# Peptides against a protein of PDB entry 3S8F: the designs that were tried, part 77

Target 1, 157 residues: chain A of PDB entry 3S8F
Amino acid sequence: VLTLFVAVPSLMTAFTVAASLEFAGRLRGGRGLFGWIRALPWDNPAFVAPVLGLLGFIPGGAGGIVNASFTLDYVVHNTAWVPGHFHLQVASLVTLTAMGSLYWLLPNLTGKPISDAQRRLGLAVVWLWFLGMMIMAVGLHWAGLLNVPRRAYIAQV
Target 2, 166 residues: chain B of PDB entry 3S8F
Amino acid sequence: DEHKAHKAILAYEKGWLAFSLAMLFVFIALIAYTLATHTAGVIPAGKLERVDPTTVRQEGPWADPAQAVVQTGPNQYTVYVLAFAFGYQPNPIEVPQGAEIVFKITSPDVIHGFHVEGTNINVEVLPGEVSTVRYTFKRPGEYRIICNQYCGLGHQNMFGTIVVKE

## One batch from the design tools (peptide; made by RFdiffusion4, then SolubleMPNN)

Design b2_p13_3_s3 (from b2_p13_3, 5 letters changed)
Fold by OpenDDE base, seed 1:
Structure b2_p13_3_s3 (fold): chain B 157 residues (1-157), chain C 166 residues (1-166), chain A 13 residues (1-13)
Amino acid sequence: as target 1 above (157 residues)
Amino acid sequence: as target 2 above (166 residues)
Amino acid sequence: FLLELRRELEEIF
């Protein structure tokens, strides 16, 4: 039980970021409980990428709590669950944030805005990446719960 | 109005904190539920036992695979298993059905995994430490041991077998 | 280095 309190700072940080998004959405004209989401700049891959990363990070973070729990870790440790977890954390959040950062950095560094075609392609890339990552992550977590071992090419399930 | 703005911001912050706290309780509840309903799936941690990995092959209970299976009581056995690059000994491990088996697993070289298919046995094996796992095989047959911790070039081929006899 | 990088990137993008 005490182990879960370690997650409090991370949760606070996560929700602070979410609050910032809400604030931004409301400043952009979003109204209601969820209307602010639609008001966010979903046409900008520099925005969409890290946000999708954050969304993937949520279940990953929940999994992190599980992994940090002594008794529950026994169930999931060294199973496919673990790769599922860190793919959400690294391959989703970190990677998408890096991708998004490039969409911001390159135009600013070169002084040239991205073309509309590049923008649309960028959106496609980050959404497809996110979708693929979610499919992979769900599969890995599911396999892990079925006791598929990590770092093995064979399993009896 | 600065005061009104401050109150509004504070309300939002409180809301998010409340949500954070609520999620924390959800996670705690899930853990509690899991522990309450799946107690049989949780193997209590044993006491830390140390061994010298440099001599474990030469002397002690792991030295002779032929003496690895020790009957400790009626329908109770201790099995001293070595995980090494790249295999297990003894291999196969032969145990009777329905007996309580205590596996004492260590490594003479690097970290290995000990994952037994069809069971909840899944532990890391560290040189210098003894992993202890208690299990009772209810079904006869062969159970494959899989190394699920990278241990070198032959890691992918590192398998063992437990044969449960009627 | 940054100026050089900028120049190279301007040629590519």
Scores: peptide ipSAE 0.005, ipTM 0.782, DockQ to the pose 0.012
Fold by OpenDDE base, seed 2:
Structure b2_p13_3_s3 (fold): chain B 157 residues (1-157), chain C 166 residues (1-166), chain A 13 residues (1-13)
Amino acid sequence: as target 1 above (157 residues)
Amino acid sequence: as target 2 above (166 residues)
Amino acid sequence: FLLELRRELEEIF
């Protein structure tokens, strides 16, 4: 009940953030229905990381509703589905947001800008991290639907 | 400038709110579709039934593994199962193919899992409570019971077997 | 993917 209740404010927040991103993109010269996306600073790992986290949070949030549903929980409870959900929420959103925060925080704390090499490496790290998380999440959710148990090292499937 | 900015923000917010509402209906539809196509596989939770975990091994239907399988009607059985550290009783559980089986599962010690591979049977077992699951095995053979709730140092080795006979 | 998923789910449910 609480999860479903919290889902509504969370969705409102998510779409508000998206609206803010659209506004920012349009202020940066983006036009059209999707042009504002291209106008966002995709060359900055401090921006890319949390945005990728937000993207990972979308299926994770949907999964949260599934996990909180009585009938659907009978299918997914204590299967590999649950770790899949966790990795989307924690290892994607939280972790990538933390990574992005560091790319902002460290230059500010040291008073030194990051080098171009460090920037490119940072972009590679966050994109590869996101890719890995998506692969693992799909795998875990798929395995969960195939009734692979959580907290067990063997399965018949 | 502030007024223009506010109008722009409101326009984007309205658009995203409309999108949100549309997506809500999409998600509801997807859930409804899933339920409509897979409702037959859902095992409803039984009524809350309590038992004393301190005496469950000494008296009552769980006390004797030889009497754990009880025929309650034509092609209907109740199986009284104990999940304990670290195994299941009885083991193996022997039931006939095609019979309606009602599992009554409880624990004398800590919380365990009862996950039967190859089936949709997957419940947590709490000391002092009885988990009830109804299932009909259509295929003969051996079905492994796995504990999917951490229950101690021997958790990873906690297995049981259901033998379905023709 | 969806067809395979359905098939696999029908085996266990």
Scores: peptide ipSAE 0.016, ipTM 0.765, DockQ to the pose 0.015
Fold by OpenDDE base, seed 5:
Order: C-alpha cells, then structure tokens, then sequence
Structure b2_p13_3_s3 (fold): chain B 157 residues (1-157), chain C 166 residues (1-166), chain A 13 residues (1-13)
C-alpha cells in the first residue's frame, strides 16, 4: 500500500523530468517526436549518467509495483528477483546519479573543466556501468523467476 | 519570453501525461502477464495463527520431533516444523509420496526462511507466528530446505531435508 | 568547511 502510494508522486516526477528533457532538447534544435532526444548533450557524462539511471529506474519501478502486490509477491519474495530490483534502483539510478553529479560538481567547484580525455573516459565508465547493471539485473530477475533463493549461496537450478 | 517558454513546457507536459497514462496500461499488462505465467504454483497464505515462542520447545505439537509428523487422514499429514538457529526440526522430515502435507512452521528464536528446493514452498518463519503451507510431493526423494532469511552467523549453513518415501 | 574543501580540491584536481 505504501509503495503504491509513493509510486504516484514518483511517476509524476519522472514524466515531469522527461518533459524538461524534451524542452531542453528542443531548445537545442531537436525537432519532431524524437529529434529532441538526439539533440540532448550525450557527450557530457554529467548528463548521460543520471539519464541512464532514470532509464534503469523504469523497469525497477515497475518491479516495485510487482513486489508490493500481495499476489505477485508470493512468486518473487525472497528470491533473486528482489536483489535484481535493488540493483536497478540503487546501483543504477542512485549510483549513476551520484557519478553524474560528481562530473558536474567537481568542475564547477574547482573552476577547472574536465579534459577531453576525462570526458571520454567518463562516458565509457557510465555506459559500461549501465550495461553491466542491466545484464546483472536481468539475470537476477530471471533467476528469481526460476525460484533461486535470496540470501543463499546455492540453488537447485 | 518566460511566458512563452512556460506555455511550451506545458504543451510538452500534456504530451507526457498522455504518455504516462499509456504506460500505466503497459505496466498493468506486464503485471497481468507475470501473474498468468508464474503463479501456477503459488501457495496462498493461511490464516493467522499465533504461538508462544518461549514455550514452543517445551510443550505443544512442536516439542517432540518424534511426534512432529501427524497423520490427519488416509492421505493427509500435518508436520510441525521448528526453524531455529541454526537448523530445522525434525530433520529429516519424512513424508509419504502423494500425500497432502500441511506444514505448520514456527520459530522459537528469530526470523528464518523455509524454502524447499524443487517446490514452490517459500515462506518466512516468524517467532510467535505459525506459517501454514500445503504441498503434495509427487516425486520421491530428498528435498533440501534452505533458510533464505538472514538469521545470524550460521545462516548460510542452515539446511534441512525432507525425505519423500514411496 | 566548503570553502576549505574547495581550496583543497583545487590543489588536487
């Protein structure tokens, strides 16, 4: 019940952020239904990181609703599904947002812009992190559906 | 200028609101799909039953492991199981193949898990509460019980066995 | 504290 309650504000926030991104993209010259996406600053790890976090948060949020359902929770509770959910929420959104915030904060705090090499490295790190998290999350969710227990080092499957 | 920008933002927000509504239906569909494909073996929660964890070892149906398996009908049994730090009682649990088994599981100490491999039995065991699970073992053999709720230093080694006899 | 932190960060980065 609580999860479903907080899901409403979170969804509103998510789509508001998306609207802001669309506006920003259009200001940067993006046109059409999807052209604004391409116009966003994908060359900046400070932007890419939290956006990728948001993308990972979408299936995680959906999973949260599943976990909060009494009927569906019987299937997934205390299985590898739950860690999968956590890795999308914490290890993806929170962590990537933290990473992205540092890419913005440190240059602004010190007054020294990051070098091009640092920028490229940052992009690589963020994308690789996201990819790894998605692979692991999918694996954990899948394992959970196969009844792999949580908090156990062994499983029958 | 700011007013124009604000109006533009509102227009985009309206679009995203429409999208959000569409996504709600997608989420509902996904939930329905999950329910339809993965709930065939779900064991419904039983009625709430309480027990005193401080006396459960000394008196009552959980007190004697030798009396833990009770035949309640021609092909029906009730098994009174204790999950404790760090194991299960009785261990092994011996039941006949094809019989309907009602597990009555509780804990005298802390919260444990009761996950039986090869089955859909997966419940948390709380001190003071009796978890009830019904299951019929169709295949003979040994089924491992795993604690999937952290219960202390010996958690990772907390295992039990159900032996299903022909 | 933040000003000091900034100073130290400027030295490191």
Amino acid sequence: as target 1 above (157 residues)
Amino acid sequence: as target 2 above (166 residues)
Amino acid sequence: FLLELRRELEEIF
Scores: peptide ipSAE 0.013, ipTM 0.758, DockQ to the pose 0.013
Fold by OpenDDE base, seed 3:
Structure b2_p13_3_s3 (fold): chain B 157 residues (1-157), chain C 166 residues (1-166), chain A 13 residues (1-13)
Amino acid sequence: as target 1 above (157 residues)
Amino acid sequence: as target 2 above (166 residues)
Amino acid sequence: FLLELRRELEEIF
């Protein structure tokens, strides 16, 4: 039980970010419990990418609790579940945050704003990436629960 | 205006932090509930047992594959399994249907996996440590053992077989 | 989500 308190700093960080998003959305005119979400700049790939990463990180973080549980790890350890977890944490949050950072960084470094076409392409890229990652991650987690082994090319199912 | 904004941010942060803490306890509670009510699928862990990986092939219960299956009771067996680069011994492992099997698994070289298809047996095998798994095969047939921990160039071909006899 | 998680956990045990 005490081991799970390692999650507290991560949760504090994540929900501080969420608080910042809520405040930003409300400043942009969003009202109510959910209206602030719609008010966020969903037309900017530099914003959308890390937010999608965060959304993928939520189930990944929950999975982290499972993986850290000694008893529950008996079920998932060295199965496809583990790669599923990694793809949510690294290939989703970290990668999408990096992608989003590029959409901010490159215009600033070059001194040239991105075109509307580039913006739309960027949005397509990050949404498609997120969709693909979610499909793969769900599949890997499901396969893991069905006892598909990690680091093997063959499985019973 | 800035002061009001800061107060608002603090209120949101407090709310989200409270939610975060609540979620932590919910997850702990869910784990506790599951363990309290549903324990049939949990593989019992044995006590830590050590062995010398440098001599395990030459002496002791893992040294002779022909003596690897030991009857310990009327319907109980202990099977001493070596996972090595790149295979398992004995291979095949022959056990009776319906018998309680205690697998004692270790490695003479590097870390391997011991994943038995069609079962919940899935453990890492560390040199110098004995992994203990208890299982009863209810169905006769062949069960494939898969190495699910990378162990070298031949990892992908490292398979074993458990033959359950009627 | 929590209810689904509980269901999944109950299923694997």
Scores: peptide ipSAE 0.012, ipTM 0.786, DockQ to the pose 0.023

Design b2_p13_3_s4 (from b2_p13_3, 5 letters changed)
Fold by OpenDDE base, seed 3:
Structure b2_p13_3_s4 (fold): chain B 157 residues (1-157), chain C 166 residues (1-166), chain A 13 residues (1-13)
Amino acid sequence: as target 1 above (157 residues)
Amino acid sequence: as target 2 above (166 residues)
Amino acid sequence: FLLKLREELEKIF
């Protein structure tokens, strides 16, 4: 019970961020239940990257509850499930946030705005990264449930 | 204008809080599902058992691989397994089909893994500690043991075999 | 509910 309460602050933070995004989207002219999402600046890689990271973090966070559960951890520990989990947490959220930060930081440090070509390239990079990470993460989680071991080059399946 | 803004924000917060509560129940349901579908067949021991890793090869139940399989009942066995760099002892482990097997696994050197393919047996093996798992093999044949914890240069080749006899 | 959930999950895996 106490272990599950550890997730409460994280959930509160996540929903606060989501509320902020909704508010921002509505301020940008988005209407309706989902129209605010489309109104967000999806043409900016500095925005898209961390948002994609957040999307990957959601299932990763859910997996965190599994990994933190004593009985469930027995099922997933040292299987492909574990690397699947932290690829969502670190290689998706943290890495994409870092990428997004660079797309903001470098133009500001140099005093030069990014070109349209650089912007498009940046968008391609973060979307491809996210797609690849999602494919890999789903595969690793699935493999883990099929008892594929971590840190081994072979498996029965 | 401020009142309208506050009311709108409150509505968004209520919506997301409701969603969060719903997701909490979804997560609980997923946990229950996982427990129901993926935990059958292996019962871990609840108590920590300690052993001296410096003497485990010389004395005690792990010292002689020929005596590693001990019958404790008509259809019950205890198997004392050493995981070491880089293999398992005994190898192969021979057990009868349908018997309840209690594996007592420890290490004389570094941390290893004990992952049995075709089963849900998967534990880390720590020097100085005894890992205990209970399992019943329903099908005869060979089951490969894989080390899934990095233990050195020979880690990738560290395998064992459990032979289940009819 | 769990049976329904299982059925839905079996479609995914």
Scores: peptide ipSAE 0.006, ipTM 0.769, DockQ to the pose 0.026
Fold by OpenDDE base, seed 1:
Structure b2_p13_3_s4 (fold): chain B 157 residues (1-157), chain C 166 residues (1-166), chain A 13 residues (1-13)
Amino acid sequence: as target 1 above (157 residues)
Amino acid sequence: as target 2 above (166 residues)
Amino acid sequence: FLLKLREELEKIF
């Protein structure tokens, strides 16, 4: 049980970021309990990408706690659950953050702003990526719970 | 104005920290609940047993596949299994239905997996260590052993079979 | 290197 306290720093970091987003949204005119979310700059792929990554990271983090538990890890270890976890953590958060950083970096490096068409395309790419990752992650976690082995092409169920 | 803003930010941060702590407790509670109510699905870790991977094929209980299945008591057996590149021995593993089987699994070469379909048996097999798993097969038939840890070029073809006899 | 990178990126975008 005490092993789970390793999750505290990660949770603190995650929710600090969330708090920052809430504050930013409220500064942008968001009102109410959830109105601040709508006030965030969802038209900017440099913002949307890492935020979507964070959203994927939430269930991934919860899964990380499961994976860190000796008793529960026995259920999920070396099953499709594990790559499901990885894809949320790496292919979602890290990759989307990298994508988002490029949307910020390239205009700044070149001194040339992205066109509106490029912006819209970027948004589409980021959202499609996120959607695909969520579908895959849910599938992998589900398969893992059905005892589908990791690193194998054969499964009984 | 700066002071008020700072206080507001701190309040938000404290709120989220409280939430994070609450979530931690939820997860801990979930684990505790699962452990308390589903003990049958949890296999406790055994004592660490070590072997010399360089000699395990030559001497000891893993050396002869024909002697791998040892009856240790009434309706109780120990099976000494080697996971190697790229297969298992003995193969097939023949055990009686309804008997308590203790698998003692080790590797002479690299890390392998030992995943038995239709069961909750799923362990990593490390050279120099013995993985111990206890299981009772309730249904007769064939159970496939799958290597779920990458072990080399032939990993994808590394399978074994447990035959449970009536 | 950064200047060269910038120049190359300006050609692409």
Scores: peptide ipSAE 0.013, ipTM 0.775, DockQ to the pose 0.013
Fold by OpenDDE base, seed 2:
Structure b2_p13_3_s4 (fold): chain B 157 residues (1-157), chain C 166 residues (1-166), chain A 13 residues (1-13)
Amino acid sequence: as target 1 above (157 residues)
Amino acid sequence: as target 2 above (166 residues)
Amino acid sequence: FLLKLREELEKIF
């Protein structure tokens, strides 16, 4: 019950953030239905990280509704599906947001900008992290649907 | 110009709200479709039934593993199962192929899982509560019961077996 | 107390 109630304000927040991103992109010269996306600062890991986190949060949020549904929970409860959901929510959104915040915080704390090499490395780390999380999440959700149990080292699948 | 900025933001918000509503209907439709096509796999929860975990081993239908399988009809059985640290009783559970089996599962100690591999049977077992699951085994053979809820140091080795006989 | 609270919450939700 609480999850479903939380889903509504969470969706509102997500779409508000998306609206803000569109506005920012258009202010940066983006035009058209999707041109604003390209205009966003994709060269900055402090921006890319939390945005990728938000992308991972979309299927994770949908999964949250599934997990909170009585009928569907019979299928996914205590299977590999649940860890898949957690890794999307925590290891993608929360972790990537933390990574992004550090790319902003550290330069400000030290008073020194990051080098171009550090920036490129940061982008590589964030994208690779996201890719790995997506692979793992798809695998865990798939395994869960195949009835692979959670908290077990073996399965008859 | 704050007014222009405000109007621009509102326009984008309205667009995204419309998109959100559309997606809501899509998700509802997808859920409905999934339920319609997979309804046969849903095992409804039984009625709430309580039991005293401190006496469940000494008296009642769970007390004697030899009497755990009860025939309730021509092709219907009730199986009283205990999940405990760290195993299941009776073990093995022997049932006929094609019979309707009602599992009545409880715990004398801590929370356990009852996941039967190769089936859609997957429930948590709480001390003081009886979990009820109805299932019909169509294929003979051995089905492993696995605990998927952490229950202590021996959790990883907590297994049982259901033997389905022709 | 926590177990009792849980039981009461389970009745409501």
Scores: peptide ipSAE 0.000, ipTM 0.736, DockQ to the pose 0.010
Fold by OpenDDE base, seed 4:
Structure b2_p13_3_s4 (fold): chain B 157 residues (1-157), chain C 166 residues (1-166), chain A 13 residues (1-13)
Amino acid sequence: as target 1 above (157 residues)
Amino acid sequence: as target 2 above (166 residues)
Amino acid sequence: FLLKLREELEKIF
């Protein structure tokens, strides 16, 4: 009971952020059940990066519940599943949040706005990073379920 | 208006909180599904058993690899395994097909992994603790043991073999 | 099977 109870405040926090995004999207003219998503500033890498990080965090969070379950952990522990999980958490969420923060912070600190070319390049970087992380993470989780060991260069499968 | 904005945010938060609770149940359902499809034959945690890692090589059941495999019944064996930098003892581990094998695994030095390919045997081996795993090999052949916990410079080459005899 | 599943779930919770 106590283990999965930790998921409650975590989910509350995550979806509070989602609520803030919905509110922001609606303030920007988005309407309907999903129209607010399209209204968000997807042309700004400082916004896109952390949001993509949050999207990567969804499957990572689900995996966190699995990893926190001691019964299921016997299946996935020290398999490729584990690095799949933390690549979503660290290399996706944390890293993309850091990237997004820099896209906001550097122009602010230097007083020099980013050029349109730099903006487009930034968008390409964060989207490609996200895509690569998702492919790798899915592969690692799948391999983990097939009992591929962690920290080994060879496997039976 | 800040007050109006706060009220609107609260309405959205209530909706998303409800969604979060729903997702909690979805995750519970997914866990149940995972248990049904992927966790058949889960090896539960055993009782905590302690050993002195400084003397485990000199005295006790792990000291002599020639005596590591102990028959405890007509079709039951206990195997005392050491995981060390960088290998396993005994190596190979020889056991009969169809016998119930209780592995008692510990380490004299650092933390290692004990992952047996082709099986669901996958445990960490801690100095000072004994990992206990029960398994029955149904198929004869060789099963590779892989260290899946970083243990030093030779970690990547740390392998063992279980030979199951007919 | 269902009883076993329940037992495993109870361990998680």
Scores: peptide ipSAE 0.000, ipTM 0.765, DockQ to the pose 0.017; fails the geometry check

